Peptides against a protein of PDB entry 5JXT. Designs and how they scored, part 71

Target 1, 319 residues: chain A of PDB entry 5JXT
Amino acid sequence: SLLPKKEINVYIGMSEMQVKWYQKILEKDIDAVNGAGGKRESKTRLLNIVMQLRKCCNHPYLFEGAEPGPPYTTDEHLIYNAGKMVVLDKLLKRIQKQGSRVLIFSQMSRLLDILEDYCVFRGYKYCRIDGSTAHEDRIAAIDEYNKPGSDKFIFLLTTRAGGLGINLTTADIVILYDSDWNPQADLQAMDRAHRIGQTKQVVVYRFVTDNAIEEKVLERAAQKLRLDQLVIQQGRAQVAAKAAANKDELLSMIQHGAEKVFQTKGAFGTMAEKGSQLDDDDIDAILQAGETRTKELNARYEKLGIDDLQKFTSESAYE

## One batch from the design tools (peptide; made by RFdiffusion4, then SolubleMPNN)

Design b2_p15_3_s3 (from b2_p15_3, 9 letters changed)
Fold by OpenDDE base, seed 2:
Structure b2_p15_3_s3 (fold): chain B 319 residues (1-319), chain A 15 residues (1-15)
Amino acid sequence: as target 1 above (319 residues)
Amino acid sequence: AAEAARRAQKEAARA
């Protein structure tokens, strides 16, 4: 029988470079961030801020002029300038030592380009599929990854490209490098490894930048997933349609952690203490804290009814 | 153009 997935949110501090770029994004649109635009602030402007903050949480080199150079090199700076890369680098070493194989999903094809640079730099053999990959090349990449005795350790995928019903049961680890706004897209990505033909325990690591926009993206995704489940169970199909974030929700998400980001002169959390020098105990602590916070998050939404889940009130985050 | 130049420089540095 297929074993249940183990899902763990991995809460990761920003690097010093990410904090600086996150501050710069907020400062550029400070009037919108403070809600000073009121009813006149466009939903499009808030969505643009959210997208820039999510890029920053993924990697600062997604911004023009952020990467050191010219000359542009692939070196340790690619890792230490992004908290998610520092954790990924340690986690992949552990995963490889365990004889596991890993799917890495992102929303951003440009992040997959950074992950390709990283894979080459670390000597990890990989496959890649994104939205631009031709159908024949997708089949070839899947077959190359799934073949008996494949030397491909990593599969890099955009979450949407991974959603296309493909079988990747030759991997047992899934890393969601970022989250989709639609929790169903992430579930569909996980179901590439967690499917008939899987023989191992599937473990899903969801990377979440701590004290940032991504915590609110995760909370909203968890809320939506629970709402969708309850709507299906109760036969109330009409309720699911209102799930688009309003302006006030977007503003609350942008404001989450912003004050602490402005007060921070360096990196966050374990990234401030250890930087790129995370050890195995630091990774175990991050994973254990993540497992606890994941259980707490799930338990919060399991107790809520449909009416509570429809009210995205910013106030319930302070109790 | 700048991203293509960045990729080309990184590829050249790997060779």
Scores: peptide ipSAE 0.196, ipTM 0.828, DockQ to the pose 0.611
Fold by OpenDDE base, seed 3:
Structure b2_p15_3_s3 (fold): chain B 319 residues (1-319), chain A 15 residues (1-15)
Amino acid sequence: as target 1 above (319 residues)
Amino acid sequence: AAEAARRAQKEAARA
């Protein structure tokens, strides 16, 4: 029988560079961040801030002029300048040592470009598929990854391109480098490894930047997933979960952790304490803390009814 | 333009 997926949210502190860029994004639009625009604030402006903050959580080099150079080189700076890369770098070494194979999903094809640079730098053999990958090249990449005795360790995918019905059961580890606003897109990505033909325990690591907008993206996705499940169970097909966040929801998401980000000098959490020098015990601590917070997050939404789940409440994260 | 130049430099270093 197929074993159930083990899903763990991996909460990761920002690097010093991420904190500086996160501050800069908030400062640039400070009036919008403070809600001073009121009813006049455009939803488009708030969505743009959200997109920039999510880029920052993924990697600072997604911004123009952030990457050191010229000359532009791939080196350790690619790793230590992003908290997610520091954790990924240690986690991949462990995964490889265990004889596992890994799917890495992102919403951002430009992040996959950074992950390709990283794979080359570390000597990891990989395949890649995104939204621009031709159908024939997609088949070839899947077949190359899935072939018996494949030397490809990593498959890099955009979440939506990887969601297209493909079988990747030759991988047992899934890393969601970022989250989709639609939890169904992430589930479809996970189900590429967690399908008939899988022989191992599938483990899903969902990277979440701690004290940042990504926590609220995750909470909203979890809320929506629970709502979708309850609607199906109760036969209430008419309760379409509002697909798009309202202005107040977007503002609350932007404001989450902003004060602490402004007060922070240097990196956050384990990134401040250890930087790029995470050991196996530090990874185990991060994973254990993540497993606890994942259970707590799920337990919050399991107790809520349909009417409660239709309301985005910022307060339910602190009660 | 700067991003295209960056990509071209990295691609040239991979070749």
Scores: peptide ipSAE 0.278, ipTM 0.863, DockQ to the pose 0.409; fails the geometry check
Fold by OpenDDE base, seed 1:
Structure b2_p15_3_s3 (fold): chain B 319 residues (1-319), chain A 15 residues (1-15)
Amino acid sequence: as target 1 above (319 residues)
Amino acid sequence: AAEAARRAQKEAARA
């Protein structure tokens, strides 16, 4: 029988470089961030701010002129300049030592380019699929990864490209490097490993930048998932889940953690204390804290009715 | 163009 998957949100502090770039993004559009534009502020402008903040949470090198150089090199700076990379680097060593194989999903193909640089730098053998990958090359990559005795440790995928019904049950670990606004896209990604033919317990690690926009992206996705489940269970097909955030919702998401980001000198949390020097105990502490916060987040939305889930609540799950 | 040049430099440094 297929074992239930274990899902853990992994809450990660920003590096010093991420904090500086996050501040710079907010400062560039400070009037919009402060809500000074009111009803006149463009929804498109707010969506652009959200997109830039999500890029920052993933990796600062997604911005032009952020990567050190010329000359452009691939070394330890690729890791320590992004909190998610610091955690990923330690977690992958543990996963490999356990004899597991891993799928890494992102919304951003340009992040997969950074992850390819990382894989080569660490000597990890990998496969890649994104939205631009030809059909024949997708088949070849899947077959190479799934081959008995394959030396490919990592599969890099965009969430949408991985959603295409493919079988990757030869992996037992799934890392969601970022989250989709639609929780069903992430579920479809997990179902590449969590399906008929899986012999191990699938573990899903969802990376979430702490005290940043990504917490609100996660909360909104969890809210939507619960609403979709209740609509199906109650036969209330007429309850259109609001597919797109309104302006006030987007503004609230942008403002989340912004004050603390502006007050911060250096990195956040464990990234300020240890940076790239995270040990196995620090990773265990991050995973344990993440498991607790994941249970709390789920318990919050499980108690809500349809009418409550249709309202955007500005209340943080942590307030 | 700048990103393509950056990738080409990284690939050349790996070779």
Scores: peptide ipSAE 0.252, ipTM 0.848, DockQ to the pose 0.602
Fold by OpenDDE base, seed 4:
Parts: sequence; structure tokens; C-alpha cells
Structure b2_p15_3_s3 (fold): chain B 319 residues (1-319), chain A 15 residues (1-15)
Amino acid sequence: as target 1 above (319 residues)
Amino acid sequence: AAEAARRAQKEAARA
């Protein structure tokens, strides 16, 4: 029988470099961040800020002039300059030792480029699929990954490309390096490993930058998912969750953690304490804390009715 | 242009 998947949100602090770039993004548009633009502030401007902040949470090298060089080399700096890479690096080593195989999903093909550099640097054999991958090359990559005795440890996918009905049950670990605004896209990605033919317990690690916009992306995705579930269960087809964030929601998401980011000198959380020198105990602590916060997040939204879940109020989740 | 040059340098270092 297919075991239920275990889902764990992994809350990760920003590196010092991420904090600096996050500050720079906010400072560049500080009037918009403070809501001083009022009714004149374009939704497009706020969406652009959101996208830059999400890029920062993924990796600072997604910005021009962030990567050290020329010459541009792949080295330990690729890892220690991004909190998610520090955790990923340790987690992949554990996953490999367990004899597991891993799917890594991102929204950003440019992040997959960084993950390819990382895989080469660490000597991890991988496959890649994104939205630009030709159909034939996609089949070839899937077949190469799924073949008996495949030496491919990692499959790198964009979440949308991975959503296309493919079978990857030869992997038992799923890492969502970032989250889709549509929780169904992430579920569809997980279901590539969590499907008929899976013989192992599927574990899903969802990376979430702590004290940053990604917490609000996650909260909104969880809220939407619960709303969608309740609407289906209650047969209330008319409750189309407003698919697009309004300006005030986007502004609130941008503002989340902004003050703390401006006050922070250096890195956040475990990244401040240990940087890239995380051990196995630190990873266990991060995973355990993540499991607790995941349960708390789920329990918060499970208690909410349809009417509460329609309100994107941070306050209604604490009442 | 700079991003393309960066990629080309990294690809050349993988070869």
C-alpha cells in the first residue's frame, strides 16, 4: 500500500549575503514598502518587489553582480551565501547515505542553473527538466533517472514541468526548494514521487526562508489549499478563492520581516550561529523545529471555516 | 551579456 507522504516545512535563516541583498531590494523601493505610494502604487511594482525578494530567498546569485568574479568559479561560496544551499548540502549528504533518491523542485529555472553548478561541484549525478526542455529530452531524462541501477541521485525540475503527469516513483525524497503560489502545483510535483509504484515512505521537505516573504507565501498557499479542500467537501463551487493577491496583501507580505531584516547585522538564526558549519545534530534540530511549526501551521488552518479562509488576515489565524 | 559570459565560463570549467 502507498504510505501517506510526510511533509515537513524546513525553516531556514538567510545568509549574511541574503540579508544584504534583501535590505537592498527593500531600500530601492522603500516608499512602496512603506505604503507611501498609496493608491498610486501599481500592483505590478509590488509584484516585482515580491519576485525580487523570492529570488533573494532562493539565492543571491540570481542577481547581476552578486556572484564573485570574474573569473566565475563554482566553490563553497555558492553554498554559504544562501541559507537554503547550506541546508540542502547537508540534507543531500544524509539522503544519499540513506540510499534515497531525490527530486528537487523550484519555480525558477535560473535556480536550477545554480543547482546544476552545485551538483557538478559536489559530484552529484543528476537529471534536469524545466519548461524549455524538449519533449524527447524530457523522456530521455526521465528514463535515465528511472532506469534500474541508475546512478542519477538528483532530479532537478521546475515545479510546472514536474507537474506534467510524469512518474518518478524511483525517488522517495522530494525537496521543494521554493513554493508555488498555487499549492496544487506543489502537490502535483510531490505526486511524481508519491504515486502507485512507490515502495518507500515519501518525505517532502519544503524549504521556507524564515522571517521573510516566503513565510507569507507559504501561509497563503496553505490557506488556499484548505479553502479549496473545504469548498470541494461542501460542494460550494461558488467560493472561488480570489486567485490573485490584492495590493494590500502583497504589501503586507513585503513588509513581513522587513524591519527585522533592516535591524539584522549578519545572518539569521542557525545561519548566524553556525553558518555553513551545520552538523547532523543541527539538521535534526532544524527538521524537528520544522515538523513542529508545520503541525502548528496545519492546525491553525484546520480550525478555520470557509469565511475565515477567504480573509487574508494574518490576525484571523491568531484568534 | 554578463550572465551569458558567466554561464559560458562555468560551462567551460565543466568541460
Scores: peptide ipSAE 0.209, ipTM 0.831, DockQ to the pose 0.534; fails the geometry check

Design b2_p15_3_s4 (from b2_p15_3, 7 letters changed)
Fold by OpenDDE base, seed 4:
Structure b2_p15_3_s4 (fold): chain B 319 residues (1-319), chain A 15 residues (1-15)
Amino acid sequence: as target 1 above (319 residues)
Amino acid sequence: AAEEERRAQKEAARA
């Protein structure tokens, strides 16, 4: 029988570089961040801020002029300048030592480019599929990864491209480097490894930048998923959750952690304490804290009814 | 162009 998948949110602090870029993004649009634009603030502007903040949470080198160079080289700076890369780098070493194989999903093909640079730099053999990958090349990459005795350790995928019904049960670890706004897209990605033919315990690590917009992206996704489940269970198909975030919701998401980011000098959390010098105990602590927070998050939404889950108010979940 | 140049430099540094 297929074992239930284990899902762990991995809460990761921003690097110093991420904090600086996060501040810069907020400062550039400070009037929008403060809600000073009022009714005139465009939803498009807020969506652009959200996209830039999510890019920052993934990697600062997604911004022009952020990467050191010219000359442009792949080095340890690729890792230490992004909290998610620091955790990924340690986690992949552990995963490899365990004889596991890993799928890494992102929403951003440009992040996969950074992850390719990382894979080459670390000597990890990988496959890649994104939305631009030709059908034949996709088949070839899947077949090469799934081949008996394949030396491919990592599969890099965009979440949507990986969602297209493929079987990757030769991997037992799934890393969601970022989250989709639609929790079903992430579930579909997980179900590439968590399927008939899987012989191992599938473990899913969802990377979440702590004290940043990604926590609100995750909360919104979890809320939506619970709502979708309750709607299905109750047969109330009419409770189509407003699929798109409104302006006030986007503004609240942008504002989340902004004050703390402005007050922060240097990095956040474990990234401030140890930076790139994370050891195996630090990873265990991060994973354990993540498992606890994951249980708390799930328990919060499991207690909510449909009416509560329709109210995306950050306040009502803390009272 | 700048992204392509960046990629080309990284590829050249790996060779």
Scores: peptide ipSAE 0.267, ipTM 0.846, DockQ to the pose 0.615
Fold by OpenDDE base, seed 5:
Structure b2_p15_3_s4 (fold): chain B 319 residues (1-319), chain A 15 residues (1-15)
Amino acid sequence: as target 1 above (319 residues)
Amino acid sequence: AAEEERRAQKEAARA
């Protein structure tokens, strides 16, 4: 029988560069961030702020003029300037050493471009699929990755392109570099490795930037997933449609961790203490803390009914 | 233009 997948949220501090860019994003729209726009504030403006903050959490080089150069070269700066890359770099060494193969999912094709640069820089053999990949090239990439004795270690996928019914059971590790607003898209991504024909324990690492917008994106996704499950179980199909964040929810998400970001003169957490010098013990500590927080997050939403989940805002979780 | 130039420089450095 297929073993249950193990899911671990990996909570990662921002690098110094991410903190600076996160501050700059908030400062650029400070009136909107402070709610000073009131009823006149555009939902589209708030969504744009959320998207910029999510880019920052992924990698600062997603912004124009952030990458060092010219000349533009791939070097260690690609790693140490993003907390997720620092953790990824250590985690991939461990994953490779254990004889595992890994799927890396992102919402952002431009982040896959950065991950390609990283793979080349580290000498990791990879395949790639995104939303622009031709059907024939998609088949070829899947076949190359799944080939018996394939030397391809990593598969880089956009969550949506990777979710489309493909079998990748030749991988046993899944990294969600970021989360979809729809938790079902992430589940569909996991199910590419966690399917009939898998012989190993599938482990899913979900990267989450701590004290930032992504923590609230994760909480909202977990809430929505539980709501969707309960609605299906109770036959109440009409409830699923209200899932679009309102202005107040978007504002609360943007404000989450903003004060701490403004007060911070450097990196966050383990990124401040160790930066790129994370060792295996630091990774184990991050994974253990992540496993604990994952259990706590799940336990919070498992106790809630449909009516509670519909009213539950992330603010009521700290009261 | 700047993103294309950056990509071209990185591709040239990989060759």
Scores: peptide ipSAE 0.278, ipTM 0.852, DockQ to the pose 0.560; fails the geometry check
Fold by OpenDDE base, seed 1:
Parts: structure tokens; sequence; C-alpha cells
Structure b2_p15_3_s4 (fold): chain B 319 residues (1-319), chain A 15 residues (1-15)
């Protein structure tokens, strides 16, 4: 029988460079961040801020003029300038030593370009598919990854391209480098490894930037998933989950952790204490803390009814 | 153009 998948949210602090870029994004649109625009504030402007903050949480080199150079080089700076890369770099070494193989999903094809640079720099053999990959090249990449005795350790995928019914049961680890607004897209990505033909327990690591916009993206996705489950169970097909965040919800998401980010001169959490010098004990502590917070998050939404899940509780933004 | 130039510089530094 297929073993249940284990899902762990991995909460990761920003690097010093991410904090500086996160501050710069908020400062550029400070009137919108403070809610000073009122009824005149464009929903599109708030959505743009959310998208820039999500890019920052992924990697600062997604911004023009952020990468050191010219000359542009791939070096240790690619890792230590992003909290997720510092954790990924340690986690991949552990995964490889365990004889596991890994799928890495992102919403951003430009992040996959950074991950390709990283794979080459570390000497990891990989496959890649995204939304621009030709059908023939996609088949070839899947076959190359799945072949018996494949030397490909990593498969890099956009969540959308990975969601399209493929079988990747030759991997047992899934890393969601970022989260989709639609939790069903992430589930479909996990189901590429968690499928008939899997012989190992699938472990899913969901990376979440702590004290940032990504915590609120995760909370909304968890809320939506629970609502979808309850609607199916109760036969209430008419409860269209309000798929689109309103302006106040977007503003609350942007404001989450913003004050603490403005007060911070360096990195956050374990990134401030250890940075690139994370050891195996630091990774175990991050994973244990993440497992606890994952259980707490799930338990919060399991107790809520449909009527509560339809309300965005702004109160959880200040606690 | 700037992204292609950046990629070309990184590839040249790997060679």
Amino acid sequence: as target 1 above (319 residues)
Amino acid sequence: AAEEERRAQKEAARA
C-alpha cells in the first residue's frame, strides 16, 4: 500500500540581503503599505507589492541590479544571500547521503534558472521542466530522470508544469520552494511522487519565509484547502471560496512582519546567528520547529466551520 | 539582453 506522505513547513529567516531588499520594496510604496491610499488604492498596486515581496522571499537576485557584478559569477554568494538557499544547500546534502532523490517545485521559472546555476556550482546532476519546455523535451527529461540507475539527483519543475499528470515516483522527497495561492496546485505537484509505484515514504518540505508575506500566503492556502474539503463533505457546491483576496486582506498580508523587518539591520533568526555556517543540528532544530508549527497551523483550521473559514480574520495579523 | 549577457558571463566563467 502507498504510505501516507509526511508534510513539514520549514520556516526560514531572511538573509541580510533579503531584509534590505524587503525594506526597499516596502519603502518604494510606503503610502500603500500604510493604507494611506484608502479607497483610491489600486488592488493591482497591492498585488504588485505582494508579488515583489514573494520574489524577495525566494531570492534577491530575481531583481535587476541585485546580483553582484559585472563580472557575473556563480559562487557561495548565490547561497548565503537567500535564507531558502542556505537551508536547501544543507538539506540536499542530507537527502543525497540518505540515497533519496528530490523534486524541487517553484512558481517562478526565473528561480529555476538560479537553481540550475546552484546545481552546476555544487555538481548536482539535474533535469528541468517548466511552462516553456517543448513536449518532446519534457518527455525526454522525465524518461532520463525515471530510467533505472539514473544519475539525475534533482528534478527542477514549475508547479504548473509538474502538475500535468506525470509520474515521478522514482523520487521520494518533494521540496516546495514556494507555495501556490491554490493549495490544489501544490497537492497535484506532491502527487507526482506520492503515487502508485512509490516504494518509499514521501516527505514534503514546504519552504516558508518566517516573519514575511509567505506566512500569510500559507495561511490563506490552508484556509482554502479546509474550506474546499468541508464544501465537498457537506455537498455545499455554492460556497465558492472567495478565490481573490480583497484590498484589506492584501494590505494585512503586506503589513505582516513589516515593522520587524524595518527594525532589523541584519538577517533574521538562524540566518542572523549562523548564516552559511548552519550545521546538521541547526537543520534538525529548524525541521523540528517546523513540524510543531505545521501541526499547530493544521489544528487551527480543523476546528473552524464553513462560516468561520469564509471570514478573513484580520486579528491573526497582529498576534 | 542584460539577462542573456549575465548568463553568457556565467557560462564563460564555468568553462
Scores: peptide ipSAE 0.278, ipTM 0.852, DockQ to the pose 0.633
Fold by OpenDDE base, seed 2:
Structure b2_p15_3_s4 (fold): chain B 319 residues (1-319), chain A 15 residues (1-15)
Amino acid sequence: as target 1 above (319 residues)
Amino acid sequence: AAEEERRAQKEAARA
């Protein structure tokens, strides 16, 4: 029988470089961030800010002029300049030692380019598919990954390309490097490993930049998922969950953690304390804290009715 | 062009 998947949110502090770039993004549009534009602020401007902040949470090298060089090199700086890469680097070593195989999903094909550089730098054998991958090349990559005795450890996928009904049950670990606004896209990605033919316990690690926009993306996705479940269970097909965030929701999401980011000199959390020198105990602490916060997040939304879940709760923005 | 140059430099540094 297929074991239930274990999902853990992994809350990760920003590196010093991420904090600097996050500040720069907010400062560039400070009037919009402060809500000074009021009703005149365009939804498009707020969506652009959200997209830049999400890029920053993924990796600062997604911005022009952020990567050190020329000469451009792949070295330890690729890892220590992004909190998610620091945690990923330690987690992949553990996963490999366990004899597991891993799917890494992102919304951003340009992040997969950074992850390819990382895989080569660490000597990890990988496959890749994204939205630009031809159908034949996609089949070839899947077959190469799934073949008996495959030496491919990592599969790099965009969440949307991975959602296409493919079977990747030869992997037992799923890393969501970032989250989709639609929780169903992430579920579809997980279901590539968590499917008939899986013989291992599937574990899903969802990376979330702490004290940043991604916490609010996650909360909104969890709220939407619970709402969708309740609507299905109650047969109330007419409750169209507002699929798109409104301007006030986007503004609240942008403002989340912004003050603390402006006050911060250096990195956040474990990144400030240890930088790239995380040990196994630090990773265990991050995973345990993540498991606790994941249970708390789920329990928060499980208690809410349809009418409560239709209201955007801004209250958690001031705690 | 700049992204291709960056990729080429990273590949050359691996060789």
Scores: peptide ipSAE 0.263, ipTM 0.845, DockQ to the pose 0.627

Design b2_p15_4_s1 (from b2_p15_4, 9 letters changed)
Fold by OpenDDE base, seed 2:
Structure b2_p15_4_s1 (fold): chain B 319 residues (1-319), chain A 15 residues (1-15)
Amino acid sequence: as target 1 above (319 residues)
Amino acid sequence: APFQYGRFVRRRLAE
């Protein structure tokens, strides 16, 4: 029988470079961030801020002029300048040592470009599929990854491209490098490894930048998923879960952690204490803390009814 | 299949 998935949110601090870029993004649109734009603030502007903050949480080199150089080199700076890369680098070593194979999903094809450079730098053999990959090349990449005795350790996928019904049960680890606004897209990505033909325990690591917008993206996704489940269970098909955040929800998400980001000099959390020098005990602590917070998050939404889940509870950042 | 190279690998091949 197929074992249930183990899902763990991995909460990761920003690097010093990410904090600096996160501050710059907020400062550039400070009036919008403070809600000073009132009724005049466009939803489009808030959505743009959200997208820039999510890019920052993934990797600062997604911005023009962020990458150090010239000369532009592939070196340790590709890793230590992004908290998610620091954790990924340690986690992949452990996964490989365990004889596991890994799917890495992102919303951003440009992040997959960074991950390709990383794979080459670390000597990891990989496959890649994104939205631009031709049908024949997708088949070839899947076949190359799934073949008996494949030397391909990593499969890099955009979440939406990986969602297309493909079978990747030759992998047992899934890393969601970022989250989709629609939790069903992430579930569909996980289901590439967690399907009939899987023989191992599938473990899903969801990377979440701590004290940043991604935490609120995750909370919203969890809320939506629970609402969708309750609607199905109760036969209340008329409860259209509001698919898109409103302006106030977007503003609350942008404001989450912003004050602490402005007050911070340097990196956050374990990135401030250890930076790229994370050891195996540090990774175990991050995973254990993540497992606890994942259980707490799930337990929070499991207790809520449909009416509560329809309201975006902006817990005020001031309590 | 043409090896898709990352950003830095593509830069080195274009130089």
Scores: peptide ipSAE 0.023, ipTM 0.621, DockQ to the pose 0.141
Fold by OpenDDE base, seed 5:
Structure b2_p15_4_s1 (fold): chain B 319 residues (1-319), chain A 15 residues (1-15)
Amino acid sequence: as target 1 above (319 residues)
Amino acid sequence: APFQYGRFVRRRLAE
């Protein structure tokens, strides 16, 4: 029988470089961040800020001029300059040691480019699929990964491309490096490993940058998922979850953690304390804290009715 | 010294 998947949100502090770039993004559009544009501030401007903040949470090298060089090298700086990479690096070592195989999903094909450099640097054999991958190359990559005795450890996928009906039950670990705005896309990605033919316990690690925009992306995704479930259960098809965040929701998301980011000198949380020197106990502590916060987050949204879930208020999530 | 570019850097320069 297929075991239920275990899902854990992994809350990760920003590196020093991420904090600096996050500050720079907010400062560039400070009037919009402070809501000074009032009713005249464009939704497009706020969406652009959100996208830059999400890029920062993934990796600072997604920005031009962020990567140290020339010369441009693939080295340890690729890891320690992004909190998610530090945690990923330790987790992948553990995952490999236990004889597991891993799917890594992202919204950003350019992040997969960084992860390819990382895989080469660590000597991890991998496959890749994104939205630009030709159909034939996609089939070939899946077949190579799923082959009996395949030496491919990692599959790198964009969430949308990886969600398209493929079977990857030869992997038992799923890492969501970032989250889709649509929680159903992430579920579809998980279900590539969590399917008939899986023989292992599927574990899903969702990376979430702590004290940043990604916490609010996660909260909104959890809210939407619960609303979708209740709408299906109650037959209330007319409660179309407002698919797109309104201006005030976007502003609230941008403002979340911004003050603490401006006040922070250096890295955040465990990244400030340990940086790249995270040990196995530090990882276990992060995973345990993440499991607790995941349960708390789910329990919060399980108590809410449809009317409460239609209001994206940061306050109603914490009351 | 020969500029050693990672695959990520090479892709970004080709965009």
Scores: peptide ipSAE 0.025, ipTM 0.664, DockQ to the pose 0.249; fails the geometry check
Fold by OpenDDE base, seed 4:
Structure b2_p15_4_s1 (fold): chain B 319 residues (1-319), chain A 15 residues (1-15)
Amino acid sequence: as target 1 above (319 residues)
Amino acid sequence: APFQYGRFVRRRLAE
């Protein structure tokens, strides 16, 4: 019997470099961030800000001029400049020691480029598939990863490319390095490992930058998923889940944690305390806190009705 | 050889 997947949101503080770049993104469009643009501010501009903030949460080197150099080197700076990379680096060591194999999903092909450099730097054998990968190369990469006795530890995938019905049951760990706006895309990614033929407990780690836009992306995705489930269960097909965030929702998402980010000097949370020197106990603490917060998040949305789930509850802004 | 998409590998080949 296929064991239920264990899903854990891993809440990760920004590195000092991420905080600095997050501030710069907000400052560049401060009038839009403050809502001063009012009705004149385009939804497209807000979507662009959201995209830049999500890039920052993933890795600062997604921005031009952020990488140290020339010369451009693959070194520890690739890791310590992004909170998610610090956690990933420790988590992958644990996963490897356990004899597990891992799928890493991202929405950003350019982040997979960084993860390739990281894999080479750490000596991790990997496969890659993204939206640009030719069909033949996709087959070859899947076959290479799934072959008996494969030395490939990591599979790097874009969430959309990984959603294409492929079987990756030779992996038992899934890392969602970032989240889709559509929770179904992430579920489809998880289902590459969590399907018939899986013999292990599948564990899904969802990386979420704490005190940043990604919390609101996650909340919105969880809300949508619960709404979709309730609509299916109640046969209310006419309850069109608002497919796209409105302007005010986007603005609220951009504003989330912005004040604290502006006030912060240095890194956030465990990244401020330990930086790149996270040990196994720090990882256990992060995972345990994440498991607790995941349960709380799920419990919050499980209690909500359809009408509540249709409202983007800004209520978490007033406590 | 697996096509290495790595940024730093690509940069070193372009330098």
Scores: peptide ipSAE 0.046, ipTM 0.671, DockQ to the pose 0.145
Fold by OpenDDE base, seed 1:
Structure b2_p15_4_s1 (fold): chain B 319 residues (1-319), chain A 15 residues (1-15)
Amino acid sequence: as target 1 above (319 residues)
Amino acid sequence: APFQYGRFVRRRLAE
């Protein structure tokens, strides 16, 4: 029988460079962040801020002029300038040592470009599929990854491109480098490894930047998933989950952790304490803390009814 | 040794 998948949210602090860029993004639109724009603030402006903050959480080199250079180099700076890369780098070494194979999903094809440079730098053999990959090249990449005795350790995928019905049961580890606004897209990505033909325990690591916009993206996705489950169970097909965040929801998401980010000098959490010097015990502590917070998050939404799940419960950044 | 040019991101910035 297929074992249930184990899902763990991995909460990761920002690097010093991420904090600096996160501050710059907020400062550029500080009036909007403070809600001073009122009814005149466009939803488009708030959506743009959210997208920039999500880029920052993924990697600061997604911004023009952020990468050190010229000369531009592939070196340890690619890793230590992003908290997710520091954790990924340690986690991949462990995954490789245990004889596992890994799918890495992101919403951002430009992040996959960074991950390709990282794979080359670390000597990891990989495959890649994104939204621009031709159909024939997708088949070839899948076949190359799935072949018996494949030396391809990593498969890099955009979440939506990887969700297209493919079988990747030759991998047992899934890393969601970021989250989709639609939790069903992430589930479809996990189900590439967690399906008929899998012989191992599938483990899913969901990377979440701590004290940042990504916590609210995750909460909104969890809320939506629970609402979808309850609607199916109760036969209430008419409860269209409000597909798009309103202005107040977007503003609350932007404000989450913003004050602490402005007050922070340097990195956050384990990134401030250890940075790139994370050891195996530090990774175990991060994973254990993540497992606890994942259980707490699930337990929060399991108790909510449909009417509560239709309200965006913004924990104010000031609560 | 560090690669002077990344495969995708760094090459696009050097063009």
Scores: peptide ipSAE 0.026, ipTM 0.626, DockQ to the pose 0.468; fails the geometry check

